# Designs tried in a protein design run: peptides against a protein of PDB entry 2N1D. Part 89

Target 1, 169 residues: chain A of PDB entry 2N1D
Amino acid sequence: EVKVKIPEELKPWLVDDWDLITRQKQLFYLPAKKNVDSILEDYANYKKSRGNTDNKEYAVNEVVAGIKEYFNVMLGTQLLYKFERPQYAEILADHPDAPMSQVYGAPHLLRLFVRIGAMLAYTPLDEKSLALLLNYLHDFLKYLAKNSATLFSASDYEVAPPEYHRKAV

## One batch from the design tools (peptide; made by RFdiffusion4, then SolubleMPNN)

Design b1_p20_1_s4 (from b1_p20_1, 6 letters changed)
Fold by OpenDDE base, seed 2:
Structure b1_p20_1_s4 (fold): chain B 169 residues (1-169), chain A 20 residues (1-20)
Amino acid sequence: as target 1 above (169 residues)
Amino acid sequence: MEELERKLEEIKEELGSAAD
C-alpha cells in the first residue's frame, strides 16, 4: 500500500481522539466551528503567502480540491467510529445537501490520512504524479502539525447524552 | 513508540469497520 506518514506530533492526537469517542463516549461538536473547507482554504492561502509561482499555486489548489473530494467520499464509510454513526445519521437528515467538508473539522480530516493510503494504492496514477501528490499530502500534514494547538482540542468534544447511547449500537 | 504504532493500527482498523 501507499504509506502516508503521519507527523509524530499528531500521532498522540489520533489516540486522544479515539479515546474521547470510544472510551469517554464523547462526540465532536457538529457543525464544526472550523470545518474542513476552512482548514483547506487556510492552507492554500498560507502557501500563496509564501511566494509560490502561479504554477505552484495551481498545484496547491488541485491538491486542496483533491483532499476535499476524498474527504467527502470517505467520511461516511471510512472515517467514523461506530459510536459516531447516530450523529452522522442525524447530520445527513438535517443537512442532506451539505458536503461533509462543511460539517466536520480537523479531527476527522486527520483521520483521512490514516485511511487514504490504501485508496491511493488503487488509484491509477503514474509514479511521478503519485510522488508529487504524496509530497503535497505530507506538506499539508506538516501544516496541520504546525497549527495543531488551534486545530485539535478536547474542548471541541462533549459528552453524549444518555438518549444518544441508546441509539449507538 | 511501539505501543503508539500498535494503537494507530488498531485505530485504522476500527475506522474501517462496519458502516451503516
Scores: peptide ipSAE 0.612, ipTM 0.917, DockQ to the pose 0.700
Fold by OpenDDE base, seed 5:
Structure b1_p20_1_s4 (fold): chain B 169 residues (1-169), chain A 20 residues (1-20)
Amino acid sequence: as target 1 above (169 residues)
Amino acid sequence: MEELERKLEEIKEELGSAAD
């Protein structure tokens, strides 16, 4: 398994996210006010504003594309708690062709990095390429940590209605 | 920290465990 280190600043949020959904029976409001696509775009623009070389800019774009792809592939099967399954089913029914990166937001994006390590273990990357990828993933996670106050908030969740609870059994 | 890390491992296991 490939180890992806989550910033210490964000670890408590993962627990809060879990608690909101699993114990408090809340749901993240969908579609997200700031979806994964937007977050990744902001990151890319942030990196460009730092005066990086052309090669580094290209690498950032590739990393953004990769994160987006992994998110869209893994969201439905790897990044949801049981309580969120009915909500996901509703999203699929209403928007069957929409990539999940346009629907979900920061909390679910952060969950990706909890699970992505195992997936990367099956990716045929040489050691040098993998190290480079990991560096960028960690760089992105640092970006999330810097912007955590605006990206992660319990106010983006709401108590699921009674009718939802019946669907979630 | 120890308890936090333990909980994160549980979270890791719970995610996707109920996939249809």
Scores: peptide ipSAE 0.611, ipTM 0.917, DockQ to the pose 0.728
Fold by OpenDDE base, seed 1:
Structure b1_p20_1_s4 (fold): chain B 169 residues (1-169), chain A 20 residues (1-20)
Amino acid sequence: as target 1 above (169 residues)
Amino acid sequence: MEELERKLEEIKEELGSAAD
């Protein structure tokens, strides 16, 4: 398995996120006020503003596109807790053609990096390409850590209504 | 630290097997 290291600053958030959903029975507010697409766009602009060459800019764009694709593929089956399933079903019904990167936000994006390692292990990348990809993924995670105060907040969650609780677990 | 890492592994497992 390919190991993706989560910054120490973000590890406690993953636990808080888990607690909010599974123990406190809260839901992340959807659609996200800042969705995955927006976060990735901000990252790309951040990298470009640092004076990267054309080749480096291309690499950043490819990484952003890759993260978005993995997120959209994995969200429904790999990045949700059981309690979030009814909410996801509602999202699919209301937005059948919308990519999940336009609906979900930073917490679910961070969950991607908990699970993406196993997926990368099955990706047909040579050692050098994989190392380069991992470097960019870690760079992106550092960006998330740097902006964690604005990206990750318990105030973005809300107690699920009674009708939701009844149809959930 | 070890408790945190253990919890993260549990989270990883829950996310991987929570689909209906």
Scores: peptide ipSAE 0.610, ipTM 0.918, DockQ to the pose 0.726
Fold by OpenDDE base, seed 4:
Structure b1_p20_1_s4 (fold): chain B 169 residues (1-169), chain A 20 residues (1-20)
Amino acid sequence: as target 1 above (169 residues)
Amino acid sequence: MEELERKLEEIKEELGSAAD
């Protein structure tokens, strides 16, 4: 598979996220206060502010669009723990036509990069194109790491109510 | 570090699965 390197700073967060959901039976508060769309927009603006050329800006926009698309496609089937399934069902009912990038936030976005490598392994991209894509993905991950203090917090999770536990198999 | 990497592999497997 294609290896997507997670910054060392973010690896412990993935474990904390896992623990909050699976062990502590908490849920990330939805809709996210800062959704994936907003995070990607901030990243794009950040890259543009660093003096990128038009070509580089185009590349950033394409990467952002790609990340968003992958997230929206993969969220429901690849990026949720079992305990989160009832919440997802409620989100679909309440927001039937909304892309999940407008509902979910940083923790679930980070989970994408845990799973995306396997998906990229089956893309028809040539070696050079794949390398470029990986570089941009790693660059985005570095951005997430740089802003981890504001993007990743246990305070964005809450204990699931008793009625939720009854629905969660 | 080794334990962390092992845990991340477990997380990878749990995501999208019926495991919790």
Scores: peptide ipSAE 0.603, ipTM 0.911, DockQ to the pose 0.580

Design b1_p20_2_s1 (from b1_p20_2, 6 letters changed)
Fold by OpenDDE base, seed 3:
Structure b1_p20_2_s1 (fold): chain B 169 residues (1-169), chain A 20 residues (1-20)
Amino acid sequence: as target 1 above (169 residues)
Amino acid sequence: DEDEANTAALEADIERAVAE
């Protein structure tokens, strides 16, 4: 098993996100005001602006692309609570050609890092490459923690309408 | 059900991540 540690600053959010959806029966507003693509782009620009000239095995763009790909693959099958399934179905119907990284936002992206460890265990990466990737993932998580005030907010959730509640529960 | 199983797995992983 590959362990991806969640920053302490983001742990409460995982709980709040869970509570908002599973207990309070709220939904994250979609499409997100700031989607995963935008978050990753901001991170990439942030890293590039820091001026690191080290010739690393993984470029920032490659890491971003990897996170995006994992998110798009895992969102529908791994990152949703049952209560969110009708919403996801609606998104697929309304935006059939859009990758989910253009629809969903920070909360669902954070869920990825809770589940990605198991997936990384099956990657054909050698130990050195995997360690380097993990370093980037943790660096990105730290970036999310640093910007948590703007990325994670309960105000981005809304109470699901009664008709939704009936079909989702 | 599959959705229920996935939900349970997600919740379990979150619980573990928070506890670590």
Scores: peptide ipSAE 0.718, ipTM 0.962, DockQ to the pose 0.792
Fold by OpenDDE base, seed 2:
Structure b1_p20_2_s1 (fold): chain B 169 residues (1-169), chain A 20 residues (1-20)
Amino acid sequence: as target 1 above (169 residues)
Amino acid sequence: DEDEANTAALEADIERAVAE
């Protein structure tokens, strides 16, 4: 089994995010002020500034590209609560060709890592490649934890208006 | 309902991830 461990610092956020959406009936403000593309770019630049070799830089870029691709594929089908569906439909209608990594932000990106393990279990990666990938995924999660104060905030959510509630049944 | 099923699956995975 492929296991992606969530840093302890980010576990409370998963619960808060769930509570904000499902119990408090709030929505993450879209488009995100800091989208997934920007977060991944910052991570790549962060790794570059740490004095990595060319090979390591290449690996980071590949991991970033992979995370982005997985996010864009999985967001609509795997990473949304039912209450968020009308919002997603509106986003698709207004931005049909935009990748969701340019619309959504850190909370939804974190949800990816809760679900990605099952997807990786079916990927044709050898043991060495999978171990390397997992190391980078955990490294990225540690980066998210390090920057959690700026990436995860309840202030990025808004109470859904009454007309939205009527749609989200 | 597919949306309800996906929501339940997401919630279950989050619960598992938090407990790990």
Scores: peptide ipSAE 0.718, ipTM 0.962, DockQ to the pose 0.812
Fold by OpenDDE base, seed 5:
Structure b1_p20_2_s1 (fold): chain B 169 residues (1-169), chain A 20 residues (1-20)
Amino acid sequence: as target 1 above (169 residues)
Amino acid sequence: DEDEANTAALEADIERAVAE
């Protein structure tokens, strides 16, 4: 089993995100004001500003690229609640060639990390590579926790209109 | 329903992640 631990600071947000969507019938505003691409770029720049060597910078860039790829692959099939499906369909219709990392934001990115462990368990990575990847994933999650006040907010959600409810439920 | 099944799986994983 590949275990990705969620920081304690972000656990309440997973619950709040779930509640906003499934109980309060709200939708995250799309396209995100701060999309996944931007969040990952900020993380990479943050790591660079900490005095990383060229080798460390390369490793961070590879991790960022990997997270982005996994997000873009998994968003539509693994990371959406049923209530969000009509919104996703509209996004695909309006932006058919855009990667979802340019549309969605921090809440959906965080959902990736509750699902990615199972995916990594079936990837042909050697033990050393997997351990290194997990270290970077946890480092990134800690970065999200450190910046949670600016990345996660209920104000980024809006009540879905009645017309939307008829499509989603 | 595939969407319902995926929703249930996502919710289960979130519940597990929060409880850990």
Scores: peptide ipSAE 0.716, ipTM 0.962, DockQ to the pose 0.797
Fold by OpenDDE base, seed 1:
Structure b1_p20_2_s1 (fold): chain B 169 residues (1-169), chain A 20 residues (1-20)
Amino acid sequence: as target 1 above (169 residues)
Amino acid sequence: DEDEANTAALEADIERAVAE
């Protein structure tokens, strides 16, 4: 099993996100004010600004592209609670060709890293490549932790209306 | 159903990730 460790700073958010959706019956506001694409772009620019003159910029871009692809593939089937399914259906109906990385934001992106380990275990990567990838994934998670105050907020959620509850049964 | 199973799996993985 491929282990992706979540920073201690982000563990409470996973619990809060779960509580907001499953217990408090709230929904993350969509489309996100800061979507996954923008978060990944900010990370890439952040890494570029750190002054690495080596060929690591290419590697960062590839990692960003990979995270985006995994997110878009896994969001609808792996990263949603049952209560969020009607909302997802509405998004698909309104924007059938939009990648979910342009709709969803940081909370759902964080959920990806909880589930991605199992997927990576089946990827045909050599040990060195996998280790390098894991290093970048952990580096990205550290970036999320560093910027958690601006990326994760309960104010981005709202109580689902009664009409939604009827659809969610 | 599948949605319920996925929810349970997601919750289990989150619980594990928090406990690690």
Scores: peptide ipSAE 0.714, ipTM 0.962, DockQ to the pose 0.795

Design b1_p20_2_s2 (from b1_p20_2, 9 letters changed)
Fold by OpenDDE base, seed 1:
Structure b1_p20_2_s2 (fold): chain B 169 residues (1-169), chain A 20 residues (1-20)
Amino acid sequence: as target 1 above (169 residues)
Amino acid sequence: DVDDANTAALEADIARAVAE
């Protein structure tokens, strides 16, 4: 198993996100006001502003592209609680051609990193490439932790209406 | 069902990630 360590600052948010959805029966407001695409773009720009070489810039872009692809592949099948399924179905109906990275936001992106390790274990990467990738993933997680006050908020959730509960049971 | 299994797996992985 490939281990992706979650920053200590973000661990409480994973618990809060779980509690908001599964216990309090709330939903993250969709489409997100700040979607995964924009978060990744901000990260890339942040890295570029710190004086990276051309090679480092290329690597950052590839990492961003990879995270986006994994998110879009895994969101619907791996990253949702059962209570969120009716919402996801509605999103697919309303935005059939949109990648989920343009719909969902930081909380669901963070969930990716608790599941991505198992997927990376099956990727045909050599040891050096995998180590480099893991370094960038941890760097990105540190970026999320640094900006957690603006990326993670319970105010981005809302209580699901009664008619939604009927669909979710 | 599939949704129940996926939810349980997600919860288990989150619990693991928090405990590490």
Scores: peptide ipSAE 0.704, ipTM 0.960, DockQ to the pose 0.774
Fold by OpenDDE base, seed 2:
Structure b1_p20_2_s2 (fold): chain B 169 residues (1-169), chain A 20 residues (1-20)
Amino acid sequence: as target 1 above (169 residues)
Amino acid sequence: DVDDANTAALEADIARAVAE
């Protein structure tokens, strides 16, 4: 099993996100004011600004591309609570060809890292490659933790209207 | 229900991740 550790700073957010959706019946506002694509771009630029070598820059770009791909593949099938399904259906209807990394934001991206470990366990990566990948994933998570004040906020959620509740039951 | 199963799996994984 591949273990992806969540930073302690972000654990409370996982709980708050769960509470907002499942208990308070709120929805994350879509499209996100800061989507997954932009978060990953900011991370890549952040890493580049720290004077990384060409090899490190290339590796960061590959990791960013990988995270984006995993997110786009897993969002609809792995990362949504039942209450969020009607919202997702509306997004698909309005934007059938849009990658979800351009629609969703930090909270759903964080959920990816809770679920991604099981998938990585089946990847044909050698030990060195896997260790490198895990290092970058943890580095990215630390970046999210560092910027958590701007990336994770309950104000990005809103109470679902009564009409939505009828669809979500 | 697939949505129920996925929700339960997501919740379980979050609970595990928080507890670790």
Scores: peptide ipSAE 0.706, ipTM 0.961, DockQ to the pose 0.794
Fold by OpenDDE base, seed 5:
Structure b1_p20_2_s2 (fold): chain B 169 residues (1-169), chain A 20 residues (1-20)
Amino acid sequence: as target 1 above (169 residues)
Amino acid sequence: DVDDANTAALEADIARAVAE
């Protein structure tokens, strides 16, 4: 199986995110103040500013596009806890044509990297392409770790109201 | 329940990722 290592700096956040949703019954505020599209754009610009060649810029853009596509495909079916399903249904009703990368933010994006390894194992990528992709995925995760103070915060969550609990059975 | 199964799978993968 394809292994995607999570940086040590982000491991506590995975636990905190899980705790906030499943045990404290809170919800990430949507639409995100900084959505996945914005995070990926910032990463691409960051890589560009580091003096990358044209070829490297192209590769980064392709990786960003790939992450975005995987996120949009997997969010609704793979990246949500049961407690978050009513919120997702409301988002779909209010924004039926919006990609989820424009709605959700860093916490859900981080969840993608917990699940993406299994998906990549079934993709028809050659060894060199897969290795290159994994390098960029780990590079992106390190970027998230460097910016974790601004991307991950419990203050972006709010306690779900009692009427929501009745929907989230 | 599909939502229950997906939640359990997500939790299991997170637990594994944290432990690695």
Scores: peptide ipSAE 0.707, ipTM 0.961, DockQ to the pose 0.817
Fold by OpenDDE base, seed 3:
Structure b1_p20_2_s2 (fold): chain B 169 residues (1-169), chain A 20 residues (1-20)
Amino acid sequence: as target 1 above (169 residues)
Amino acid sequence: DVDDANTAALEADIARAVAE
């Protein structure tokens, strides 16, 4: 399995996110105030502002596109707790043509990096390409950690109403 | 079922990621 290390700064958030959803029966507010698309865009702009070469800039764009694609593919099948399923169904009904990267936000994006390693293991990438990709993924995760105060907050969650709880369990 | 299995897998992977 391809190993993607989570920054120490974000590990507590993974636990808090899990607790909010599975134990406290809360839901992340959707559509996200800051969705995955915007987070990735901010990252790309951040990297560009660092004076990267044309090749590095191109690579960043490809990485952003890749993360977005993986997120959109994996969200519905890999990144949701059972309690979140009714919410996801409602999102699909209300926004049938919207990619989930325009709906969900940082917490679910972080979950992607917990699961993406297994997916990358089956990608037809040579060793050098995989190493480069992993470097960018870790770089992006460090960016998330750097901006964690604005990206991860329990205030973005809310207690699910009783009618939701009944259909979710 | 499928939802239970996915939830369990997600929880397991998170636990692993946190423990690393």
Scores: peptide ipSAE 0.706, ipTM 0.960, DockQ to the pose 0.810

Design b1_p20_2_s3 (from b1_p20_2, 9 letters changed)
Fold by OpenDDE base, seed 2:
Structure b1_p20_2_s3 (fold): chain B 169 residues (1-169), chain A 20 residues (1-20)
Amino acid sequence: as target 1 above (169 residues)
Amino acid sequence: DADAAATEALEADIARAVAE
């Protein structure tokens, strides 16, 4: 299996995110103030500003595109807790054709990296390509960790109203 | 229940990721 290591700094957030949703019955505010598209764009621009060559810039863009695609495919089926399902249904009803990368934010994006390893194991990538991809994924995760103070906050969550509880629980 | 199974899978993977 392909292993994607989560930075130590972000591990506590995975727990806090889980606790906020499943135990405290809160919801991440949607649409996200800073959505996945914006986060990925900022990362790409960050890498560009670091003086990367044209080839590296191209590679970053491809990685960003790949992350976005995986997120959009996996969000609805693999990255949500049960308590979040009614919220997701509302999003689909209001924005049926919108990619979820334009709706959701950093916490759900981080959840992707917890699940993506298993999927990558079944992708037909050669060893060199896989190693390169993993390097970029870890690089991106380090970027998330570096910016964790602004990307991950309990203040982005709110207590679900009683009406929501009736349809979620 | 698909939602329950998905939640369980997500929680399991998070637990593993945190423990690594």
Scores: peptide ipSAE 0.643, ipTM 0.949, DockQ to the pose 0.857
Fold by OpenDDE base, seed 3:
Structure b1_p20_2_s3 (fold): chain B 169 residues (1-169), chain A 20 residues (1-20)
Amino acid sequence: as target 1 above (169 residues)
Amino acid sequence: DADAAATEALEADIARAVAE
């Protein structure tokens, strides 16, 4: 089992996100005002600005690309609650050529890291490469935690209209 | 049913992640 630990600061958000959607019947506003692509870009720039002695810029870019790819592959099948399915269908219809990393934002990106461990377990990576990847994933999660006040907010959700409820049953 | 299974899997993983 590949274990990806969620920072303590972000654990309450996972619960709030779940509550907003499943119990309060709200939806994250889409397209996100700050999408996954933008978040990953900010992270990459943040890492470059740190001025590390180790030249790991290429590694950061590869990690960013990997996270983006995993997100785009997993969003529709593994990162959505049932209540969000009609919204996803509408997004696909309205944005047929757009990757979901350009539509969804931080909450769904955080969900990726809850599920990505199982996917990595079946990835043909050697022990060293896997350890390096995990280090970057945890580093990215630390970045999300550091910026959680701006990335995670209940104000980015809205109550679904009655007509949506009928579609979501 | 597939959506329900996916939702349950997601919820289970979130619960585990929060509990860790």
Scores: peptide ipSAE 0.649, ipTM 0.949, DockQ to the pose 0.854
Fold by OpenDDE base, seed 5:
Structure b1_p20_2_s3 (fold): chain B 169 residues (1-169), chain A 20 residues (1-20)
Amino acid sequence: as target 1 above (169 residues)
Amino acid sequence: DADAAATEALEADIARAVAE
C-alpha cells in the first residue's frame, strides 16, 4: 500500500468540497480561474526560487509533469462526483482536445491525492524512486496547504440551475 | 452504474483520507 497523507490544513476542504457538490448541489466554476497547470507552474517556480540545485529543479519538473499526467488521466473516471458528470460532459463537448488540467482547479487537484496512492501501488517503481516521488508529492501538498487561502474558496462554486438538476439525475 | 460506483469509491477514499 502506498500512502499519501493529506495535510491537516486541507482535510476540512475535502469535506467542504464534498458538501458543496453533493449536498448543496453546487458546481465548481469552470474553466477555473486558476487551473491545475498554473498551480503546478507556480509550485515549480516557487521551488526554483528557493535556491535549489539543478538536479532538484529537474526533479521538480518531472514531478510536476507526472502530477499533470495523472490528473488528466484520472479526472474523468475517478475524481468526479455523479452530480458533476453533466458539467464534465459539457466541458468535453466544448473543449474536446483540451487537457483537464487546463480546465479544472485546486479542489479537483486535491481529490487526486486522495486516490493517487492506490494508482501508484500498481506502478513498477523501485523503492528508492517511489520514496523520492512520495517525498515530492507531500512537499507539493504542503505547498497547497500554505496557499490554501487563495486556492480553495467556496466562492468558486455556484448553485446549479434547475435545468442542470434534471439532467444530473 | 459506473458513475455511482465511481462516486462511492471517491467518497470512501476521501473519508479515509480525512480520518487518517
Scores: peptide ipSAE 0.649, ipTM 0.950, DockQ to the pose 0.857
Fold by OpenDDE base, seed 1:
Structure b1_p20_2_s3 (fold): chain B 169 residues (1-169), chain A 20 residues (1-20)
Amino acid sequence: as target 1 above (169 residues)
Amino acid sequence: DADAAATEALEADIARAVAE
């Protein structure tokens, strides 16, 4: 089993995100003000500013690309609560050619790291490559924790209208 | 249904991740 540990600082947010959607019947405002693409770009730039070598920069870019790809593949089938399905359908209708990394934001990106471990367990990576990848994933999560005040906020959610409730039931 | 199963799986994994 491949385990991706969530930073302690972000664990309360996973609970709050769950509560906002499933109990309070709110929705994350879409398209996100700061989407997954921009978050990953900021991370890459952050790593570059820390004086990494060319090889390390290449590795960061590959990790960013991988996270983006996994997110875009998993969002629709693995990272949504049932209550969010009508919203997702509307997004697909309004943005049919846009990758979900350009629509969704930090909360859904964080959900990816809760589920990605199972996917990595079946990925054909050697032990060294997997260890390196896990190190970068944890490094990225640490980055999210460091910037949690700007990335995670209940103000990015809104109460779903009555018409939406009828669609979600 | 598939949506319910996916939701339950997500919730279970979140609960596990929080408890770790």
Scores: peptide ipSAE 0.646, ipTM 0.950, DockQ to the pose 0.856

